Peptides against a protein of PDB entry 4AID. Designs and how they scored, part 131

Target 1, 242 residues: chain A of PDB entry 4AID
Amino acid sequence: FDIKRKTIEWGGKTLVLETGRIARQADGAVLATMGETVVLATAVFAKSQKPGQDFFPLTVNYQEKTFAAGKIPGGFFKREGRPSEKETLVSRLIDRPIRPLFVKGFKNEVQVVVTVLQHDLENDPDILGMVAASAALCLSGAPFMGPIGAARVGWVDGAYVLNPTLDEMKESKMDLVVAGTADAVMMVESEIQELSEEIVLGGVNFAHQQMQAVIDAIIDLAEHAAKEPFAFEPEDTDAIKA

## One batch from the design tools (peptide; made by RFdiffusion4, then SolubleMPNN)

Design b2_p21_3_s3 (from b2_p21_3, 9 letters changed)
Fold by OpenDDE base, seed 2:
Structure b2_p21_3_s3 (fold): chain B 242 residues (1-242), chain A 21 residues (1-21)
Amino acid sequence: as target 1 above (242 residues)
Amino acid sequence: AVEEFLAELEALPGEFIPARK
């Protein structure tokens, strides 16, 4: 077992990124832990394009197991055989920032699966799932121009809070999810209660600053554990220099 | 290969483990 682990302190919590223990048949696989919340992200990509493929076939699937439905906040209404509202929303939160970072012209099938393995009932698996998916893609050898980082920002007692707990979020006037690269914000999703635009923009900046430590942690893990890059030549050479 | 692996991943883990507070 060649197990690689990166650990950082992030927003007063320990973030752990681990690879090489499980899901070795994936192109990339990362166990991510924050508090006692644990997710597995896997990335798998086809080594050839399907005949007649005309679009980029990326699928992102965030899964909370049905056994957890009575223990995970919001899990109570899982109908058998359909994603919950939460699973659908989180799958989109992961998809949105990663989709534009694939090399233009790449049309091989890519599947990202994020599975919640453990939940501490304090740390939401969504941000952890975004980080883990980014890490799994960076390890995979897929033509992905990541990593992305992600952060949730709250506004509690007149201050920004990085990745507030589910209990701290009850007192928060802001639920701001940001994802981005080292250089750019790629996605913002926000629910705001009577806050100024200045506070919201400051929250986006705060999130982007705080996610740099996660981006650096993914890069460090990739330097030690990434597969060789998949040999892909894009049709448009101008897209490689960005 | 990819589809088979995804089916194996859907089987992982058999149980959800909530943290015990």
Scores: peptide ipSAE 0.019, ipTM 0.422, DockQ to the pose 0.047
Fold by OpenDDE base, seed 4:
Structure b2_p21_3_s3 (fold): chain B 242 residues (1-242), chain A 21 residues (1-21)
Amino acid sequence: as target 1 above (242 residues)
Amino acid sequence: AVEEFLAELEALPGEFIPARK
């Protein structure tokens, strides 16, 4: 196997991004680890547009597999066929920042699947899933203008905390999830308890600063492991509506 | 192709060996 791995220290934790071991049939596949939480992100895209496709058919599916459920807080045997509330929410958290970054006029089917393989009960797989999905897309050759970074920010004892543990989050006055490119914030999701707008805005800036190391790690991985870019030329008709 | 790949992903043996505490 031609295994490529990038390892960084991020928020006092080791983040590992690995490709080439598993899911090699995907256009892009990344095994991401933070602590003992492990996710597999895969990106697959169609090489042609379906006849009569009028919109960009992006599907993002975050899933917590039943084998990991014994280690997932509140993880019960899910019946086949409906995502949990958490899976639905995290799928949207991943979808929201990535959807705008596809080249305009690209209407080939894209499927991003993020599977939680292991949960350590400390590190939530949502942020890790966002990072892994970004990395998988960057490796795929899809016309994706990433990478995206992501970060969770807490407010504990009057300070910002990068990717607080589930236990630290119980003491946090803020649950702030930010995703963005190197240059821009693409998504903010927040639950705030009695904090000023100044602290929240400072949290967004802190998140965007802290995700740069992840963005750089994805770029470094892509330089060593990305597929050739898919040859896509937008039809002139879609360029005129910009 | 995509559906087959998703089916293969569903079939990935999810025994990620827990890292030993």
Scores: peptide ipSAE 0.007, ipTM 0.422, DockQ to the pose 0.050
Fold by OpenDDE base, seed 3:
Structure b2_p21_3_s3 (fold): chain B 242 residues (1-242), chain A 21 residues (1-21)
Amino acid sequence: as target 1 above (242 residues)
Amino acid sequence: AVEEFLAELEALPGEFIPARK
């Protein structure tokens, strides 16, 4: 197997992005690890547009439940239960920054699945899932103008904390999730307790600065492991105005 | 193909292994 791995130190933790071991049938697949939290992100896209497709059909599914594919004798795929509130929220957190980065006019079905494989009870899989999804898309050959990075920022003891642990978050006056490209902030979600706007804006800037190392790591991985770009010609929307 | 692949991904290692401290 041609396994490619990128490792960086990020916020005092080792971030590992790996491809080529698992889910090789995906267009892109990344096993991401931070601490002992492990996620698998996969990106799959249709090689053709459905006739009459009028919107971009992106689906993002974040899952913290591994279904034991216990072969129940009898082949009943138990329909996955409804996603939890967390799974729904994180799926949206991943979707929001990536959706606008697809090439305009691309309307092929894209499915991003992020599965939490292991949880260390310290590192929340959501940020890791965002990073992994970005990496998987960059490897896929889909017309995705990523990568995105992501970061969580806390405010603990009068300082910014990058990707606070679940225990540090109990002491944090800020839960700030930021996602962006190298040059732009694409998404901000924040829960804030009695902090100035200046501190919050500083947190966004801190997040965007700190995610550059992740963006660079995804680029480096993609340079070594990305598939050939899918040959997509945007419909010449200018030809309809003639 | 995509649906089959997603079904295979859903079939990935069946137990959420909490990392034991």
Scores: peptide ipSAE 0.016, ipTM 0.410, DockQ to the pose 0.043
Fold by OpenDDE base, seed 1:
Structure b2_p21_3_s3 (fold): chain B 242 residues (1-242), chain A 21 residues (1-21)
Amino acid sequence: as target 1 above (242 residues)
Amino acid sequence: AVEEFLAELEALPGEFIPARK
């Protein structure tokens, strides 16, 4: 096994990004841990475009497996075979920031699967899933212009809190999820209770600053474990206009 | 089952990538 592991302290928690142990048949695969919450992200991409493909066929699937359901809040009511509301929401949270970062004109099928393996009841798997998906894509060789970082920001006792626990979130006046690159915010999702726009904008900036350590960690992992970049040349759309 | 599987995974050796100094 060629196992590569990056560990950082992030928001007072240990974040571990690991590759090479499991899902080696994927183009990229990352086992990510924060506290005792564990996710597996896999990225797979087709090496050719389907005939007549006119859009970018990206599929993102966040899933909480039945074997983890005893550790996942609300897992007892999951009907087999349909995504829960949470699984659908988190799949979109992962999709939104990564979709625009694929090289323009790339229309090969891409599948990102994030599987929750363990939940510690403190750290929500959504942020960890976003980070793991970003890392898996960066390792895959797909023409993905990441990495993406992600962070949740709370507002507790008049201060920003990075990745608040589920218990701290009960006291939080803000649930702000931000994803971005080193240079740009790509996605914001927020639920806010009676906070000023200034506090929310400050929270976006705080999130973007705090995710840089994660972006750097993904880059470090990719420098040691990424596959060779897939040779993709965008069709010269300028040659069709001449 | 999941905990045992994860513990077995964690016990496997891997290469640690240091923090950039």
Scores: peptide ipSAE 0.171, ipTM 0.738, DockQ to the pose 0.114

Design b2_p21_3_s4 (from b2_p21_3, 10 letters changed)
Fold by OpenDDE base, seed 5:
Structure b2_p21_3_s4 (fold): chain B 242 residues (1-242), chain A 21 residues (1-21)
Amino acid sequence: as target 1 above (242 residues)
Amino acid sequence: SVEEFLAELEALPGEFIPARK
């Protein structure tokens, strides 16, 4: 197998992005590891548009499988076949920043699946899932104008904390999830406990700065492992208004 | 196991690459 791996130190933890070992039938597939939390992201896209397709059919599914449930907080309530509240939320967190980055007019079906394979009880799979999904799309050849990075920011003892552990989050006055490109913040989701707007805005800036290392890591992986870009020419919608 | 699940994921139909005879 032609296995390609990028490893960086990120927020005092080792982030590993790997491709070529698993799910090679996907257009893009990335195994991402942070600490002992492991996720698999797969990206698949249709090579043609469905007849009569009038919207961009992007589906993002984050799932935490039952084999990991013994190590996943709240895993005891996972019913087979129905997404949990967490799975639904994280699927939206991944969808929101990536959806606007597809080339305008692209209406081929795209499916992103993020599967939690292992949970260490310290590193939440959501951020790792966002990073892995971004990487899988960048490897796929889909007309995706990524990568995105992502970060969680806490506020603990009067300081910003990058990707706080689940234990650090108990003492955090902020749960701030940010996703963005190299140039822009694309999504902010936040739960804030009595913090100033200045601290929150500083947290967004901190997240955006800290995610650049992840963006660079995805670019480096893609330079070595990406498929050829899918030949897509957007329909010139201006020609129909004449 | 993770390995069994990964094997199941490999079996998930992307495009049906017909089994080479």
Scores: peptide ipSAE 0.015, ipTM 0.460, DockQ to the pose 0.172
Fold by OpenDDE base, seed 4:
Structure b2_p21_3_s4 (fold): chain B 242 residues (1-242), chain A 21 residues (1-21)
Amino acid sequence: as target 1 above (242 residues)
Amino acid sequence: SVEEFLAELEALPGEFIPARK
């Protein structure tokens, strides 16, 4: 196995990004770990466009497997064949920031699958899933203009907290999820309890600053493990509509 | 294929044995 691993300290926790051990048949695959929460992200893309394809066919599927359900809060009630509300929401959280970063005119099928393999009951796999999906896409050779980073920000005892634990989140007046590139915020999702706009905007800035270490970690992993970029030239007709 | 790969991912054995610290 040609295993590549990047490890960083992030928000007082160890983040590990690993590739080359599992899901080697994917275009990109990343095993991401924070605490004892573990996710596998895979990226696969078609090498040609389907005849008559008129839109970009990106599918993002976040799933918490039933074998992890013994450690996943509420995991026992997952009906086979339909995503839970959480799985649907997290799939959208991953989709939203990555979709606009694909090269315009690329209409090959792309599938991103994020699978929660383990949950520690402290670290939510959603942020970890966003990071892992970004890393998997960067390794894949798909025409993806990432990486993205992601961060959750809490407001506990009058301070910003990076990626609060599930227990710290019970005391938080803010649940702020931010995703972005090195240069730009791509997505904000927030639930706020009686906080000023100034504190919320400061939280977005804090998140964007704190995700840079993750972006740099993905870049470093990609420099050592990325596949050759897929040779894609957009047809001139799609360039004119910009 | 992407579909075959997804099917393989669905078939991934569920027991993630955490690496013992």
Scores: peptide ipSAE 0.016, ipTM 0.417, DockQ to the pose 0.056
Fold by OpenDDE base, seed 2:
Structure b2_p21_3_s4 (fold): chain B 242 residues (1-242), chain A 21 residues (1-21)
Amino acid sequence: as target 1 above (242 residues)
Amino acid sequence: SVEEFLAELEALPGEFIPARK
């Protein structure tokens, strides 16, 4: 197995991005670990467009497997055959920032699957899932203009906290999830308790600064393990301005 | 296929390693 691993310290926790051990039949596959929370992200894309395809067919599926349900908060209420509310929300959190980063005119089917393999009850797998999905896409050779980074920001005792634990979040006046590229914020989702706009905007900036280390880690992993880019030429959209 | 791969991923033996406190 040609296993590549990138390890960084991030917000006082060890983040590990690994490829080449499992899911090698995917276009990209990343095993991501933060604390003892572990996710597998896989990216697969069709090498041709379906006849008559008129939209970009991206599917993102975040899954917390039933074997983890006894250890995942809220896992007891999984109805067979339907995604939970958490799975639906996290699938959207991953989809929103990555969808606009695909090359315009690319209409091949893309499937991103994020599977929670382990949960430590401290580190939420949503942020880790976003990072892992970004890394898997960057390794895949798909025409994806990533990476994205992601971060959760709390506000505890009058300070920003990067990726607060589930226990720290109980004391937090802010749940701010940010995703972005090196250059731009792509998505903000926030729940806020009586904080000024200045503190919230400062939280977005803090998140964007803190995610740069993750973006750099994904780039470093991709330099060592990415597949050859899929040959795709975008339609010249400047010709439609005539 | 993508569908076959997803089915193989579903079939991955999930040894849930419990977070040991």
Scores: peptide ipSAE 0.017, ipTM 0.393, DockQ to the pose 0.047
Fold by OpenDDE base, seed 1:
Structure b2_p21_3_s4 (fold): chain B 242 residues (1-242), chain A 21 residues (1-21)
Amino acid sequence: as target 1 above (242 residues)
Amino acid sequence: SVEEFLAELEALPGEFIPARK
């Protein structure tokens, strides 16, 4: 197995990005760990466009699978249930920043799946899932103009906190999720309690600064493990709209 | 396959700790 691993210290926690062990059938696959929270992101894309495809068919699916420890005789109980509210929300948080970064005119089917494999009850899998999805796309060879980074910012005791624990978030006056590239903020989602706009804007800037280490880590991983870029030339008709 | 994916997941270090609701 050609296993590549990048490890960084990020917000006082160890972030690990690993590829080459799991989900080899995907175009990109990343096992991401922060604390004891573990997610698997997979990216797969079609090598051709469907006839008559009018829009970019990106699907993002975040899922919190309860794998019971041990072989359940009788197969994966996919809870064939509808995604939870959390799963739906996090799927959108991942979708929003990545969708604009695909090359214009690319209309091949893309599927990103983020599966929570372990939860430490301290580190929420959403940020880790965003990072893992970004990394999986960068490894895939898809025409994705990432990476994105992501960060959660809290406001605790009059200071910004990077990726607060679930316990620290109880004392936080801000739940700010930011995603972006090296150069730009792509998405902001925020819940705030009686904070000034100045503090919120400062939180966005703080998040964008702090995610650079993650972006660099994804680039480093991709330099060692990315597939060859998919040869995609946009049709002339789509180039005129750029 | 789903079975291969599960076997790969079973090979992960650590027990899957589901978030206890």
Scores: peptide ipSAE 0.020, ipTM 0.437, DockQ to the pose 0.044

Design b2_p21_4_s2 (from b2_p21_4, 9 letters changed)
Fold by OpenDDE base, seed 4:
Formats: C-alpha cells, structure tokens, sequence
Structure b2_p21_4_s2 (fold): chain B 242 residues (1-242), chain A 21 residues (1-21)
C-alpha cells in the first residue's frame, strides 16, 4: 500500500490529506481529516467523450452517509435518493469553483463524490469536502487547472476567525465561504449581519491568504501521488473563442 | 454583484502584492 499523507496546521487545527488507502478504483481519491471530521473525496473521469457531447458533463455529489448521521446536526432520515438541502448546497459550493478550471474543450464525463465518513460536531464537513475534492481532482490526472483552496471566515468579538466551529458560528456576525486558486478568488458565498463592506472584503482577503497553505499542501501531495496527466488535446475549434 | 466583487478583490489583491514587491 503506497499511502501518501500531508499534514499541516491550519487555523489552529490539524488538516490531514491522505491518498492510497481507500477508493483505489477512482482516478483520484483523498481522505481528508480535520479534528474528528473525516471526508472521502473521489474523482472519476471518462477516458473518451460521448458521441455528440455538446457540454462539459461535470457532476458533483456531496453526501452525508447514514453511518455518520448520528453525529451530523440536522441529519434527518431522508427517503432514499433525494439529497438534503445541505447536500445540495454543498454540492454547488464544490461545483462552482472547480467547473471553470477544466481545460476548455474537455467534454469527457467527470464525477466528483464527497462522502462524509465522520463528523465531530465542531468542524463542518463542507470546507473539508471542498479541499478534498480539489485534492482528488489534482491526483486524478484529469485536465483540471487546480488546485483550489477553500476557507470559512467568521467574525467573532471583532476579529476574523478561520473555519469557526459550529459553536463559534452561533456568535459570528459573518458566515463567509471563499474558494480560489493560488492567484484568484473563484467563489464567494456569504451571510452577513450588520457588517461593513470593508470587513467583508477583508474577510475574503483573509480567507484567500489562509487557503494558500492548503493549496501548497495539495500541490505537495500531488507532486508525490498524482497519476500521469491524461493525454488530452483540445480540438482546434474551441481554442479560437478565447 | 458577485462577479463585480470578485473583480474588485482581484484588483485589491494585485495592488497588495505589488506593494509587497
């Protein structure tokens, strides 16, 4: 078993990114841990395009499995097959920043699945899921121009808090989720209570600075554990519409 | 609104990097 692991300190918590133990049948697979919250991200891509495929067929599926549901706040026993409001929201939070980073003209089917394996009731799996999905794509060999990082920022007692706990979030005047590359912010989602635009913009900058350590950790993991890049040449017709 | 905010933040960040160089 060639298990590769990267560990960093991130916002006063240990982030662990691991590959090579689980889901070896995927193109990329990452087990991510922060505190006692654990997620598995898998990336799978088709090695050919379907005949007549006109759009990029990316599917992102975030799932909170029933075995983790005893530790997940608001884990209602759903009827088999319909995602939660949370699962739908987090699937979109992962999709939004990754979709534009695929090489133009790539129309092979891509499936990203993030599964919550454990929840500690402190660390939300959504940010961890975004990080794990990014890492799994970078390991897969898919023509993905990542990594992305992600961070949640709170505003508690007049300060920014990186990835606030669920309890700290009750006192937070801001729920700010940011995702981006090393160079650019790709997505912002925010719920804000009576804060200035200056504090919010400062929060996005704080998030983007703090996610660099995660981006670097994904790169370091990929340098050691990534598959060979998939040989993809974009058809000349899509390159001319830059 | 979101795309305009993103563009403003990219510009602020570019200016902040240019000030550190």
Amino acid sequence: as target 1 above (242 residues)
Amino acid sequence: MEEEMLRRMEEIRRKAVERRA
Scores: peptide ipSAE 0.013, ipTM 0.425, DockQ to the pose 0.030
Fold by OpenDDE base, seed 3:
Structure b2_p21_4_s2 (fold): chain B 242 residues (1-242), chain A 21 residues (1-21)
Amino acid sequence: as target 1 above (242 residues)
Amino acid sequence: MEEEMLRRMEEIRRKAVERRA
């Protein structure tokens, strides 16, 4: 098995990105670990467009399997078959920053699946899932103009905290999730308690700065483990406006 | 396309290293 692994220190925690052990049938697959939280991201894309496909058919599915639910707070046996509210929200958080980064005119079906395999009750799998999905897409050969990084920022005791634990988040006046490329912020989602706009904007900048380490880690992994890019020439969409 | 994506990743990496220095 040719296993490639990248390990970085990130916000005082070890982030591990691994490929080549699991889900080899996917175009890209990444096992991501932070603390004892573990997620598997897989990316699969169709090698042709369906006839009459008018839109980009990206599907993102984040799921917390019942085996991880023994550690997930509020993990009552949720009925098989419908995503929870959390799973639906996190699927959207992953979708939002990645969707704009596909090459214009690419309309092949893309499926991203993020599965929580383990939860440590400290590190939220949502940020880890965003990072893993980005990495899996970069490895896949799909025409994805990533990577994205992601970070959560808290505000605890008058300071920014990168990826606060679930316990630190109880004391945080900010839940700020940011995703972006090296050059741009692509998504902001925030819940704020009585903080100035200056502190919030500073939090976005802090997140974007701190995610550069993750972006570089994904690039380093891709340099060693990415598939060859899928040969895609966008049809000249300018010829359809004539 | 492949060389352009690789060049873009290298340029992104270069800029990220320059921001850490």
Scores: peptide ipSAE 0.020, ipTM 0.598, DockQ to the pose 0.070
Fold by OpenDDE base, seed 5:
Structure b2_p21_4_s2 (fold): chain B 242 residues (1-242), chain A 21 residues (1-21)
Amino acid sequence: as target 1 above (242 residues)
Amino acid sequence: MEEEMLRRMEEIRRKAVERRA
């Protein structure tokens, strides 16, 4: 197996991005680890458009499988078949920043699946799942104009905290999730307790700065492990409505 | 809410580009 790995220190934790060991049947596959939280992201895309396809058919599915359920807070044995509220929310959280980064006119089916393999009870797999999904897409050869980075920002003891632990989050006045490219914030989700707009905007800026190391790590991994870009030329009819 | 968030995001985007230049 040609295994490629990138390791960085990020917010006082080791982030590992690995490809080439698992899910080789996918167009892109990344095993991401932060602390002892482990996720597998896979990206698969159709090599042709369906007849009559009028919209971009992207599906994102985040899953916290029963194998990790003994380490997931509130992870009662999920009855097979329906995503939890968390899984639905995180699937949307991953979808939102990546959807607009596909080349206009690309209407081939894209499936991103993020599977939580392990949870350490400190590091939430959602941010790690966003990072892994971004990396898997960048490796896939799909016409994805990523990478995205992601970060959670807390406000604890009057300071910003990058990717607070679940215990630090109990004391946090902010749960701020940011995703973006190198140059742009693409998504912000926030739950805030009595904080000024200045602190929140500062948190978004902090997140965007801190995610650059992740973006650079994904780029470095992609330079060494990405598939050849899928040859896609948008039909001229979609260019006239820019 | 969405337009104000978009405006704030655009300002953040602008500031992020200015910091890379």
Scores: peptide ipSAE 0.018, ipTM 0.469, DockQ to the pose 0.033
Fold by OpenDDE base, seed 1:
Structure b2_p21_4_s2 (fold): chain B 242 residues (1-242), chain A 21 residues (1-21)
Amino acid sequence: as target 1 above (242 residues)
Amino acid sequence: MEEEMLRRMEEIRRKAVERRA
C-alpha cells in the first residue's frame, strides 16, 4: 500500500491526515485523526453527466456508525437507516462551504461520505469530518477549487479557544464553526450566549487564521497523493450568449 | 480569489501529473 500521511500540531492537538490504506476504490479517501477521534472521508464522482441534468448533484452524508456507538453519546438509540439530528446538521455543515467551490458548469454526480470510526469524547468529529471531506475532494481529481479548512471557536474565560473539548464547550459562551479557503470565509454557523458582534467577528477572523495550517496540510498531502485531474472543460456558456 | 484558487489547484494538478510520469 502506498500510504501517504501528513501530521501537524493544531490547537495543541495532533492532526493526522492519511490516504492509501482504506477505501482505495473511492476517487478520494482520507482517514483523519485528532486525539482519539477518527473519521473516514470518501469522495466519489461520476465520469459523465446524466442526460437532462440541470443542477449540480452533490450529496454529502455524515454518519456515526453503530460500531463507534460504544464511544458516541446516544449511539445505543440510533435506528439503522435514519440520520440523527447531529448527522443531518453536520452533513449540511460540510455541504455548505464545498458546494460553491466546484467548477461552474460541472453537473456530474458527486458523493461525499464521512464516517465516524472512533470518538474520544473530547474532539468533536464534525470539524474533523469537514477537514477530511476537503482533503478527500482535493485527492479525488474532481474539479473542486478547494481545499477548505474548518475550525470551531469557543469563548472561555474571556479568550478565544481553538477547537474546544466537549468539556471546555460547557463553559463556552460561543460555539462558532467557520469554514473557508485560504482567501475567504465560506461558511459561518454560530450559537452565542450574550456576546457582542465584535467578539463574534473576532472569532471568525481567529478561525480563518487558525485554519491556514490545515489548508496547507491538505495541499501538502494532495501534492504527494492526488489523482490526475478529471479532464473537465466547462461548456463555454459565454459562446451561447453570443 | 477564484484566480488564486485556480492557480493552486492547477499547481496541485501539475504535481499530480508529474508523479505519474
Scores: peptide ipSAE 0.019, ipTM 0.588, DockQ to the pose 0.574

